# Ledger of designs, part 168: peptides against a protein of PDB entry 3VZA

Target 1, 98 residues: chain A of PDB entry 3VZA
Amino acid sequence: RVERLCKSKELFEERLGLEIRRIHNEQLQFIFRHIDHKDPDKPYMFTLSINEQGDYEVTSCTPPLDCISEFQLKVRETNNFSAFIANIRKAFTALSFK
Target 2, 62 residues: chain B of PDB entry 3VZA
Amino acid sequence: AAYVTQLYYKISRIDWDYEVEPARIKGIHYGPDIAQPINMDSSHHSRCFISDYLWSLVPTAW

## One batch from the design tools (peptide; made by RFdiffusion4, then SolubleMPNN)

Design b2_p30_1_s4 (from b2_p30_1, 9 letters changed)
Fold by OpenDDE base, seed 2:
Structure b2_p30_1_s4 (fold): chain B 98 residues (1-98), chain C 62 residues (1-62), chain A 30 residues (1-30)
Amino acid sequence: as target 1 above (98 residues)
Amino acid sequence: as target 2 above (62 residues)
Amino acid sequence: SEELLSLQSIPESEWTEKDFEMFEKLINVK
């Protein structure tokens, strides 16, 4: 089972181009790659935590996204974390064409 | 790894087939209405195309 | 940011109660 879990994580990382890290200060780091077809390894990142009120809080976004605050609000309202992540990737994709 | 793997599933709703050859990207995407099979030959596509395709399966409606 | 990329993931054995609560929240969402 442990072997399967490790393999599963690796498959998700490579196939989705998404790495998830538990980093310092009880935060999660989401690293998107495979966004820019001309530079597949170029990272697009954001960090997430749970604030004192128990709500999702984006603590950083690199490169910055104008829509990230709105998405934070939306995920708090809907609890649709899947859509949250997917919309962020969509926004990063759009940004890569600037 | 268990929590992270669960999170990947909650995000993507993809369940991989772990019994196929490494070059085969095979699994099932579980959408809200219907489950769709995934079956790709990774040697035929770029990493970016594969990722874009898989993410296209994930709904963005809130 | 190279600094952000250099961060290492902390294994579950070192997670705090808040970490587990965060993941439980995330994996129990829609």
Scores: peptide ipSAE 0.589, ipTM 0.950, DockQ to the pose 0.870
Fold by OpenDDE base, seed 1:
Structure b2_p30_1_s4 (fold): chain B 98 residues (1-98), chain C 62 residues (1-62), chain A 30 residues (1-30)
Amino acid sequence: as target 1 above (98 residues)
Amino acid sequence: as target 2 above (62 residues)
Amino acid sequence: SEELLSLQSIPESEWTEKDFEMFEKLINVK
């Protein structure tokens, strides 16, 4: 089971180009790669925590996204975390062309 | 890695086939309506293309 | 940012109660 879990994580990381880390201060770091076809290893990342009110809070975003505050609001309203992550990747993809 | 793996599934709704050769990207995407098979030869595509394709399966509607 | 990329993932054996609660929240979303 442990081997399967490790393999599963590695497959997701490579195939989705998304790494998920539990970092310091009880935060999650999401690192997207495979965004820029000219530079597949270029990272696009954000960090996330749960604030004192129990709400999702983006604590950083690199490179910055104008839409990240709106997405934070939307995920709080809808609780659709899948759409939240997918929309962030979409936004990073759009940014990579500029 | 149990929680992280679960989170990947909740994000992507993809279940991989772990019994195929490494070059074969095989699995099932469970969309809101019907499930769709995934079956790709990774040697025929770039890493970016593969990722873009898989993410295209994930709905962005809130 | 190289600084951000250098951050290390903390294994589940070292997670706090809040960490588990956060993941439970995330994996129980729609």
Scores: peptide ipSAE 0.587, ipTM 0.949, DockQ to the pose 0.868
Fold by OpenDDE base, seed 4:
Structure b2_p30_1_s4 (fold): chain B 98 residues (1-98), chain C 62 residues (1-62), chain A 30 residues (1-30)
Amino acid sequence: as target 1 above (98 residues)
Amino acid sequence: as target 2 above (62 residues)
Amino acid sequence: SEELLSLQSIPESEWTEKDFEMFEKLINVK
């Protein structure tokens, strides 16, 4: 099971181009790669925590996304975390063309 | 890494086939309506293409 | 950002109660 879990994580990281870290201060860091076809290793990142009210809070976004605040609102309203992550990646992808 | 792998599944809804050769990207995407098989030869695609394709399977509707 | 990329992931064995609560929230969403 441990071996499977490790392999699973590695496969997801490589295939989705998404690394998930539990970083300091009880935050999660999401690192997207494979977005810019001209620079596949260029990272697009955001960090997430649960605030004092128990709500999802984006604590950083690099590069900045104009839509991140709206997405934060949407995920709070819908609790659709999958769509949240997918939309962020979509937004980063759009940003990579600028 | 139990929680992280579970989170990957919750995000992507992809279940990998771990018994195939490393170059084969095989699995199942569980969408809202029907499940779709994934079966790609990674040697025939760029990393970016593979990722873009897999993410295209993930609905963006809230 | 090199600073952001240099952040280290903390293993689950060192997670706090809030960490587990956060993940439970995330993995039990829609």
Scores: peptide ipSAE 0.588, ipTM 0.949, DockQ to the pose 0.881
Fold by OpenDDE base, seed 5:
Structure b2_p30_1_s4 (fold): chain B 98 residues (1-98), chain C 62 residues (1-62), chain A 30 residues (1-30)
Amino acid sequence: as target 1 above (98 residues)
Amino acid sequence: as target 2 above (62 residues)
Amino acid sequence: SEELLSLQSIPESEWTEKDFEMFEKLINVK
């Protein structure tokens, strides 16, 4: 099972172009790649934590997204984390064309 | 990596087929309606195309 | 950012209670 879990993680990372890290201060880092077709390894990143109130909080976003605050509000309201991540990727994709 | 793999599934709703050769991207996407098979030859596509395609399966409606 | 990209992932063996609670929250979402 351990081998399978490791393989699973690797497959998701490569195929989705999404790396998930547990970093310092009890935060999660999400690193998107495969966004820019001219530079597939260019990273697009954000970090996430749970604040003292128990709510999702974006602690950083690089490059910055104007919509990130709205997405944070939406995920708190809907608890649709899948849509949250997908919308962020869509926003990064749009940004890569600018 | 149990929690991380679970999170990937919760995000993507994709279950991979782990018994195929590395060049074959095979799995099942579980959407709100019906399950959809995934079966791609990675040698026929760029990494970016593959990722874009897979993410296109993930609904963005809140 | 190179600094952000250089951050290291912490293995589950070193996770805190809050880490597990966070993931439980995430995996039990819509």
Scores: peptide ipSAE 0.589, ipTM 0.950, DockQ to the pose 0.873

Design b2_p30_2_s1 (from b2_p30_2, 10 letters changed)
Fold by OpenDDE base, seed 5:
Structure b2_p30_2_s1 (fold): chain B 98 residues (1-98), chain C 62 residues (1-62), chain A 30 residues (1-30)
Amino acid sequence: as target 1 above (98 residues)
Amino acid sequence: as target 2 above (62 residues)
Amino acid sequence: PEPVIHPDVTDPEEIAKGNQILEKLISLEP
């Protein structure tokens, strides 16, 4: 079971090009790769925490996204975290086209 | 790892078939509509194409 | 800003804190 869980994580990381890390200060880092077809290893990332009010908060976004604050509002309203992540990836993809 | 894998499923709604050879990307996407099988040979596609395709299965509607 | 990839935490207490936020995320329902 443990081996399968590890394998599962690796499969998701490679196939989705998304790595999820538990980092300092009770935050998560989401690292997207495979965004830029010219540079598949270029990372597009954001960090997420839960603030004092219990709301999900994007603490950083690199490169920055103009839409990230709106997405943060939307996920707070809808609790649709899947759409949240998918829309962020879509935005990063659009950004990669310069 | 359990929490992270659960989050991956929460995000993607993909369940992988872990019993196939590594080069075979096989699984099922469970969307709000009909479940869609995933079955592709990774050797026939770039990493970026594979990721783009899989993410295309994930709805962006809030 | 320069992209910084932070290390995955290894301290048990930090892992536990990270798992708490993960639990909250996976429990979200639209």
Scores: peptide ipSAE 0.663, ipTM 0.956, DockQ to the pose 0.904
Fold by OpenDDE base, seed 1:
Structure b2_p30_2_s1 (fold): chain B 98 residues (1-98), chain C 62 residues (1-62), chain A 30 residues (1-30)
Amino acid sequence: as target 1 above (98 residues)
Amino acid sequence: as target 2 above (62 residues)
Amino acid sequence: PEPVIHPDVTDPEEIAKGNQILEKLISLEP
């Protein structure tokens, strides 16, 4: 049911602190919050698209992550999208302590 | 949307219990081994703590 | 740089394109 799907999305957004948007130019935006305990609403985000070769490509990352290119390679190799997202959040978390 | 909800499950492997009161964070995490229950009182924790805890359930190994 | 949060698409064609990406991600298996 549509109402259940809407509730599910809201629960995931609040509990995981992760929002997923379909945005312009055939891209997805992943927005992490609840990263900085001193500023829970501060967003940490990246955008994702599919390039001409059919591979996933990170088109932006704010704030920038040194490891994002390696993670992009890893997800292409393993297709482990769960680990991809989890590692990005871990990296953002580490960055928030600097 | 259905696709977004499905992607959340793909990422987290969490299935929520939608029948409990809003203050109760209840569900099941389906890891590669044994499924583990989630059962938290949100009034006892900050939003950041809750998120950190839930993400700690998600493996980072490729 | 300051973060820019882009609006969710509302046009049916854009939604469909976004769903294609979502569907591919959901179908991936390690």
Scores: peptide ipSAE 0.662, ipTM 0.956, DockQ to the pose 0.916
Fold by OpenDDE base, seed 4:
Structure b2_p30_2_s1 (fold): chain B 98 residues (1-98), chain C 62 residues (1-62), chain A 30 residues (1-30)
Amino acid sequence: as target 1 above (98 residues)
Amino acid sequence: as target 2 above (62 residues)
Amino acid sequence: PEPVIHPDVTDPEEIAKGNQILEKLISLEP
């Protein structure tokens, strides 16, 4: 099972172009790749924590997204984390075309 | 590792077939609609295309 | 700004803290 879990993580990372890291200060870093077709390894990323109120909080976003604050609000309201991540990727994709 | 992989499933709703050859991207996407099979030959597509396609399966409606 | 990729934590306590966040995310239900 441990081997399966490791393989699963690798498959998700490569196929989705999304890496999830546990980083310092009780945060997660989400790293999107495969966004820019001209530079597939170019990272688009954000970090996430849970604040004192228990709410999910985006602590950084690189490159910055105008919509990230709205998405943070929406995920707090809906608890739809899937849509949260998908919308962020969509926004990064749109940004890569500009 | 279990938590990370579980989060990937929560995000993507994809369950991979782990017994196929590495070049075969095979699995099932679950969602509000009927389950959708995934079956791609990775050698026929760019990494970006594959990722874009898989993410297109994930709804963005809140 | 240039992206900064932070290293995965390796300390067991930090890993545990990260897992707590992961668990909360996994438990969310729309």
Scores: peptide ipSAE 0.659, ipTM 0.956, DockQ to the pose 0.926
Fold by OpenDDE base, seed 2:
Structure b2_p30_2_s1 (fold): chain B 98 residues (1-98), chain C 62 residues (1-62), chain A 30 residues (1-30)
Amino acid sequence: as target 1 above (98 residues)
Amino acid sequence: as target 2 above (62 residues)
Amino acid sequence: PEPVIHPDVTDPEEIAKGNQILEKLISLEP
């Protein structure tokens, strides 16, 4: 199972172009690649934590997204984390066309 | 890690077929409607195209 | 600012803390 889990992670990372890291200060870093077709390895990323109130909080977003605060609100309201991540990727994709 | 892979499924709703050759991207996407099969030859597509396609399967409705 | 990719935690205690947030996310249901 351990071998399968490792393979699964690698497949998701490559195929979705999304890496998920457990980083310092009890945060997760979500790193999107394969956004810019001209530079597939260019990272688009955000970090996530649970604040003192117990709410999910985006602690950083690089490059910045105007819609990230709204998405944070939406995921808090709906608990639809899938839509949260998908919408962020969609926003990064739109930003890459500038 | 188990938690990370579970989160990937939570996000994507994709279950991969791990028994096929590496060049074959095969799996099933689950959603609110009928399950959709995934079956691609990665050698025929760019990494960006593959990712864009797979993410297009994920609903963005809240 | 320039994008900074942070290293994965390796300390067992930090890994455990990271797993806690992962577990919470996995348990979320709309």
Scores: peptide ipSAE 0.659, ipTM 0.956, DockQ to the pose 0.915

Design b2_p30_2_s2 (from b2_p30_2, 10 letters changed)
Fold by OpenDDE base, seed 4:
Structure b2_p30_2_s2 (fold): chain B 98 residues (1-98), chain C 62 residues (1-62), chain A 30 residues (1-30)
Amino acid sequence: as target 1 above (98 residues)
Amino acid sequence: as target 2 above (62 residues)
Amino acid sequence: PEPVIHPDVTDPEEIAKGEAILKKLISQEP
């Protein structure tokens, strides 16, 4: 199973172009690649924590997204984490087209 | 890596077939209405196309 | 601004904290 889990992670990273890192200060970093078709390895990323109230909190977003605050509100209201991540990727994709 | 893989499933709702050749992208996407198979030859597509396609399966409705 | 990719934590305590947040995320349902 351990070997399968490692393989699973690698498959998700490559196929979704999404890397999830456990970083300092009890945060996760979500790194999107494969956004810019002209530069597939260009990273688009944000960091996430859970604050003392138990709410999702975006602690950074690079490049910045005007909609990130609204998405943070929506995920707190709905707990739809899937839609949260998908909408962020959609926003990054739109940004890449300028 | 158990929690990370579970989070990937929570995000994407995709379950991969781990017993196929590396070039075959095979699995099942579990959408809210219907589960549908994924079966692609990665050699026929760019990495960006593959990712865009897979993410297109993920609903953005809150 | 230039993107900064942070290193994965390697300290056992930090790893445990990372797993805790992952577990919290996974346990939430819409």
Scores: peptide ipSAE 0.643, ipTM 0.954, DockQ to the pose 0.936
Fold by OpenDDE base, seed 3:
Structure b2_p30_2_s2 (fold): chain B 98 residues (1-98), chain C 62 residues (1-62), chain A 30 residues (1-30)
Amino acid sequence: as target 1 above (98 residues)
Amino acid sequence: as target 2 above (62 residues)
Amino acid sequence: PEPVIHPDVTDPEEIAKGEAILKKLISQEP
């Protein structure tokens, strides 16, 4: 099972172009690649924590997204984490066309 | 790895077929409407296209 | 700002904290 889990992680990373890291200060870093078709390895990333109130908090976003605060609000309201991540990727994709 | 893979499933709703050759991207996406099979030859597509396609399966409605 | 990819945590306590947040995320449903 451990071997499968490792393989699963690798498949998700490559196929979704999304890496999820456990980083310092009880945070997760979400790293999107395969966003810019001209530069597939260019990372688009944000970090996430859960604050003292128990709410999801985006602690960084690179490159910056104007919509990230709204998305943070939406995920707090809906708990739809899937839509949260998908919308962020969509926003990064839109940004890559500018 | 267990929690990370569970999070990937929570995000994507994709379950991979791990028994196929590396060049074959095979699995199932479990959407709110209907389960959709995934079966792609990675050699026929760019990495970006594959990712874009898979993400297109994920609803963005809150 | 330049993108910075942070290293994966290796400290057992930090790993545990990472697992905690992962568990919390997974447990939440819309």
Scores: peptide ipSAE 0.635, ipTM 0.954, DockQ to the pose 0.941
Fold by OpenDDE base, seed 1:
Structure b2_p30_2_s2 (fold): chain B 98 residues (1-98), chain C 62 residues (1-62), chain A 30 residues (1-30)
Amino acid sequence: as target 1 above (98 residues)
Amino acid sequence: as target 2 above (62 residues)
Amino acid sequence: PEPVIHPDVTDPEEIAKGEAILKKLISQEP
């Protein structure tokens, strides 16, 4: 049901601190919050597309992550999208302590 | 939307219990080996703690 | 750089494209 789907999305957004948006140019924006405990609403985000070859491509990352290119390679090799997202959040978390 | 919800499950492997009171965070995380129950009182934790805890359930091994 | 949160697409054609990429992500497995 539509009502249940809406509730599900809201629960995931709040509990995981992850918002997923469909944005221009056939891209998705992943927005992490609840990273910085001193500023829970501070966003950490990246955008994703699938290129002409069918490969995942990170089109932006804010703040920038040194490891993002390696993660893009790993997800292309493994197709483990869960690990991809989890590792990005882990990297953002580490960055928030700098 | 249906696809967004499905993607959340693909990412987190969490299935929420939608019939409990809003202050109760209840569900199941389906890991590769075993299922782990989730049962938290949100009034006892910060939003950041809750998110960190839930993400700690998600494997980072490729 | 300051973070930019992009607006959700509202155009039906753009929504369809967004649904397509979502479907591709969901359908692939390790």
Scores: peptide ipSAE 0.593, ipTM 0.951, DockQ to the pose 0.928
Fold by OpenDDE base, seed 5:
Structure b2_p30_2_s2 (fold): chain B 98 residues (1-98), chain C 62 residues (1-62), chain A 30 residues (1-30)
Amino acid sequence: as target 1 above (98 residues)
Amino acid sequence: as target 2 above (62 residues)
Amino acid sequence: PEPVIHPDVTDPEEIAKGEAILKKLISQEP
């Protein structure tokens, strides 16, 4: 089972180009790669916590996204975390087109 | 690792087939209405294409 | 801002906190 779980994590990381790290101060870091086809390893990332009220809070976003505050509001309203992450990736993808 | 893999499923709704050869990207995406099979040869596609394709399966509607 | 990839936590207490937030996220339903 442990081997399966490790393999699962690796498959998700490579195939989705999404790494999830547990970092300091009870936060998660979401690292997107495979966004820029010219530079597949370029990271697009944000950090997430849950505040005292139990609400999702984006604590950083690199590069910055104008829409991130709206997405934070939407995920608080809907609790649709899947759409939250997918929309962030879509926004990063759009940003990669310079 | 259990929580992380559960979170990946919550995000993507993808369940991988772990018994196939490494180059075969095989699984099932569980959408709200239908289950969509995934079956790709990774050697035929770039990493970016594969990721873009898989993410295209994930609804963005709130 | 410069992109900073933070190290995955290794301290047992920090690991527990990380597990807690993961559990909270997984438990939420739309």
Scores: peptide ipSAE 0.632, ipTM 0.954, DockQ to the pose 0.911

Design b2_p30_2_s3 (from b2_p30_2, 10 letters changed)
Fold by OpenDDE base, seed 1:
Structure b2_p30_2_s3 (fold): chain B 98 residues (1-98), chain C 62 residues (1-62), chain A 30 residues (1-30)
Amino acid sequence: as target 1 above (98 residues)
Amino acid sequence: as target 2 above (62 residues)
Amino acid sequence: PEPVIHPDVTDPEEIKKGEEILKKLNSLTP
């Protein structure tokens, strides 16, 4: 089971181009790759925590996204974390088209 | 690792077939409508294309 | 600013906190 879980994580990381790290200060870092077709390993990332009120809180976003605050509001309202992540990736993709 | 893999499933709604050869990207996407099979030969596609395709399966409606 | 990839936590207490966040996210997500 442990081996399968490790394999599962690796498959998701490679196929979705999304890495999820547990980092300092009770945060998660979401790292998107495979965004820029000219530079597939270029990272697009944000960090997330759950504040004292139990709400999703984006603590950083690199590169910055104008829509990230609105997405934070939307995920707080809907708890649709899937749409939250998908919309962030969509926004990063749009940003990569310079 | 159980929690992170569960989160990946919650995000993507993809269940991989772990019994196929590594070059075969095979699984099922469970959307709110009809489940759709995934069956790709990774040697025929770039990493970016594969990721873009898989993410295209994930709804962005809130 | 240039992206900074933070290292995965290795301290058991920090790992536990990370697991709790993951658990919460899983529980909240429909």
Scores: peptide ipSAE 0.696, ipTM 0.956, DockQ to the pose 0.820
Fold by OpenDDE base, seed 2:
Structure b2_p30_2_s3 (fold): chain B 98 residues (1-98), chain C 62 residues (1-62), chain A 30 residues (1-30)
Amino acid sequence: as target 1 above (98 residues)
Amino acid sequence: as target 2 above (62 residues)
Amino acid sequence: PEPVIHPDVTDPEEIKKGEEILKKLNSLTP
């Protein structure tokens, strides 16, 4: 049902603090919020595409993460997209504690 | 929204209960082991706490 | 750089491409 799908998306966005946008140039933008407890609406984000070779490609990461390249390699090897997203959020969380 | 919803499930492995009041966060997390029920009163927690808790259910092992 | 939230695509062709990448991601993810 279309109405349920819409509600589902909203629930995931709010409860996980993760928004997934379809953006220009065949990319997705993953926007994490609820990372900084002092500023819950502060966005932590990255953009993703699938390149011509069919591989996951992180096209941007803001703020930058030293581990993002390694995570890209890992997800290419395992296709464990769940762990990929979870580890990125973990890294953003660690970065927020400065 | 079908594909994005499916992706959310593949990321989180959470299946929400859509037939409860908005203040109740109820669902099931499906991990590699036993299923973990989710049942929270959102009025008793911050948005950040709720998100942190839910993400804590998602394994980070590759 | 400052965080930039990109606007959602509205062009039908771009929407289609966005759906395709989502479909592909779902397919690749076990």
Scores: peptide ipSAE 0.692, ipTM 0.956, DockQ to the pose 0.827
Fold by OpenDDE base, seed 3:
Structure b2_p30_2_s3 (fold): chain B 98 residues (1-98), chain C 62 residues (1-62), chain A 30 residues (1-30)
Amino acid sequence: as target 1 above (98 residues)
Amino acid sequence: as target 2 above (62 residues)
Amino acid sequence: PEPVIHPDVTDPEEIKKGEEILKKLNSLTP
């Protein structure tokens, strides 16, 4: 099972171009690649934590997204984490065309 | 890795077929509609195209 | 600012805390 889980993670990372890391200070880092077709390895990232109130909080976003605060609100309201991640990727994609 | 892979599934709703050659991207996407198969030859597409395609399967409606 | 990819945590306690976050995230989306 461990071997399968490792393979699964690798497949998701490569195929979705999304890496999820457990990082310092009880945070997760979401790293999107394959966004910029001219530079597929260029990372687009945000970090996420749970604040003292128990709410999910975006602690950083690089490059910055104007919509990230709204998305944070939406995910808190809907608990639709899938849409949260997908919308962030969509926003990063749009940003890469500028 | 269990929680991470579970999160990937929660995000993408994709279940991979692990018993195919590395160049084959095969799996099933689950959604509100009928489950849809994924079956791509990675050698025919760029990494960006593959990722864009897979993400296009993920609804963005809140 | 340039993007910084942070290293994966290696401390067992930090790993556990990360797992708790992941567990919580997994519980959100039906």
Scores: peptide ipSAE 0.696, ipTM 0.956, DockQ to the pose 0.820
Fold by OpenDDE base, seed 5:
Structure b2_p30_2_s3 (fold): chain B 98 residues (1-98), chain C 62 residues (1-62), chain A 30 residues (1-30)
Amino acid sequence: as target 1 above (98 residues)
Amino acid sequence: as target 2 above (62 residues)
Amino acid sequence: PEPVIHPDVTDPEEIKKGEEILKKLNSLTP
C-alpha cells in the first residue's frame, strides 16, 4: 500500500535521522541529522551518483570529510553500501565533537 | 517510495512494526548475528539518542 | 561552505532518473 510505504519512509527518516532525496543530475542527497546532540537539526550531508562506468561517486560532502575518498574506494571494492553509509555517519559524528 | 524504503532496509537491516502506536519504536534488526528486537518508547529518549542507538546496530566493517 | 539541501525533483524525467539510481543502488547492494 502507498500509505504503508509513505509511513515507512517517514519512520526511517525520523528514527535514523537520515533523509534520502532524489535531486538534480541523477543524484541522491543523503542528509544526516541527529548528529550533534546540542543541535539535532544540524544537517550533515553528501551527494552521490553512479557514473558512466557504474561506480559510486560522491559528488559533494558538507562538511567535508578527509575519509570520504577512501570510503568511496572501499564501497567500490565491497559494494557494502550499508557500511559505507554507517562509516560516513560515524565520521560526521566525529566532526561534531570538534 | 518503494525503492527508497528498500534502500533504507539495505542500509539499516531494520524492519519496523507498523501496527504499534507512533511513540513506540518497535521492529527487528537483522544483522549478521541473530535477529534482535527493537522496542523503545520514543518519549523516554532524545531523537539523537534514538538515532545513535539504531545506528550502533549497523556494522561498520567493510 | 554552507550546507545546501537540494529540492526534491519534480520533473517526471528527473523523478525517473532518481528512481533508476535508487534501483541501481539496491541491485548493487547485497
Scores: peptide ipSAE 0.696, ipTM 0.956, DockQ to the pose 0.825

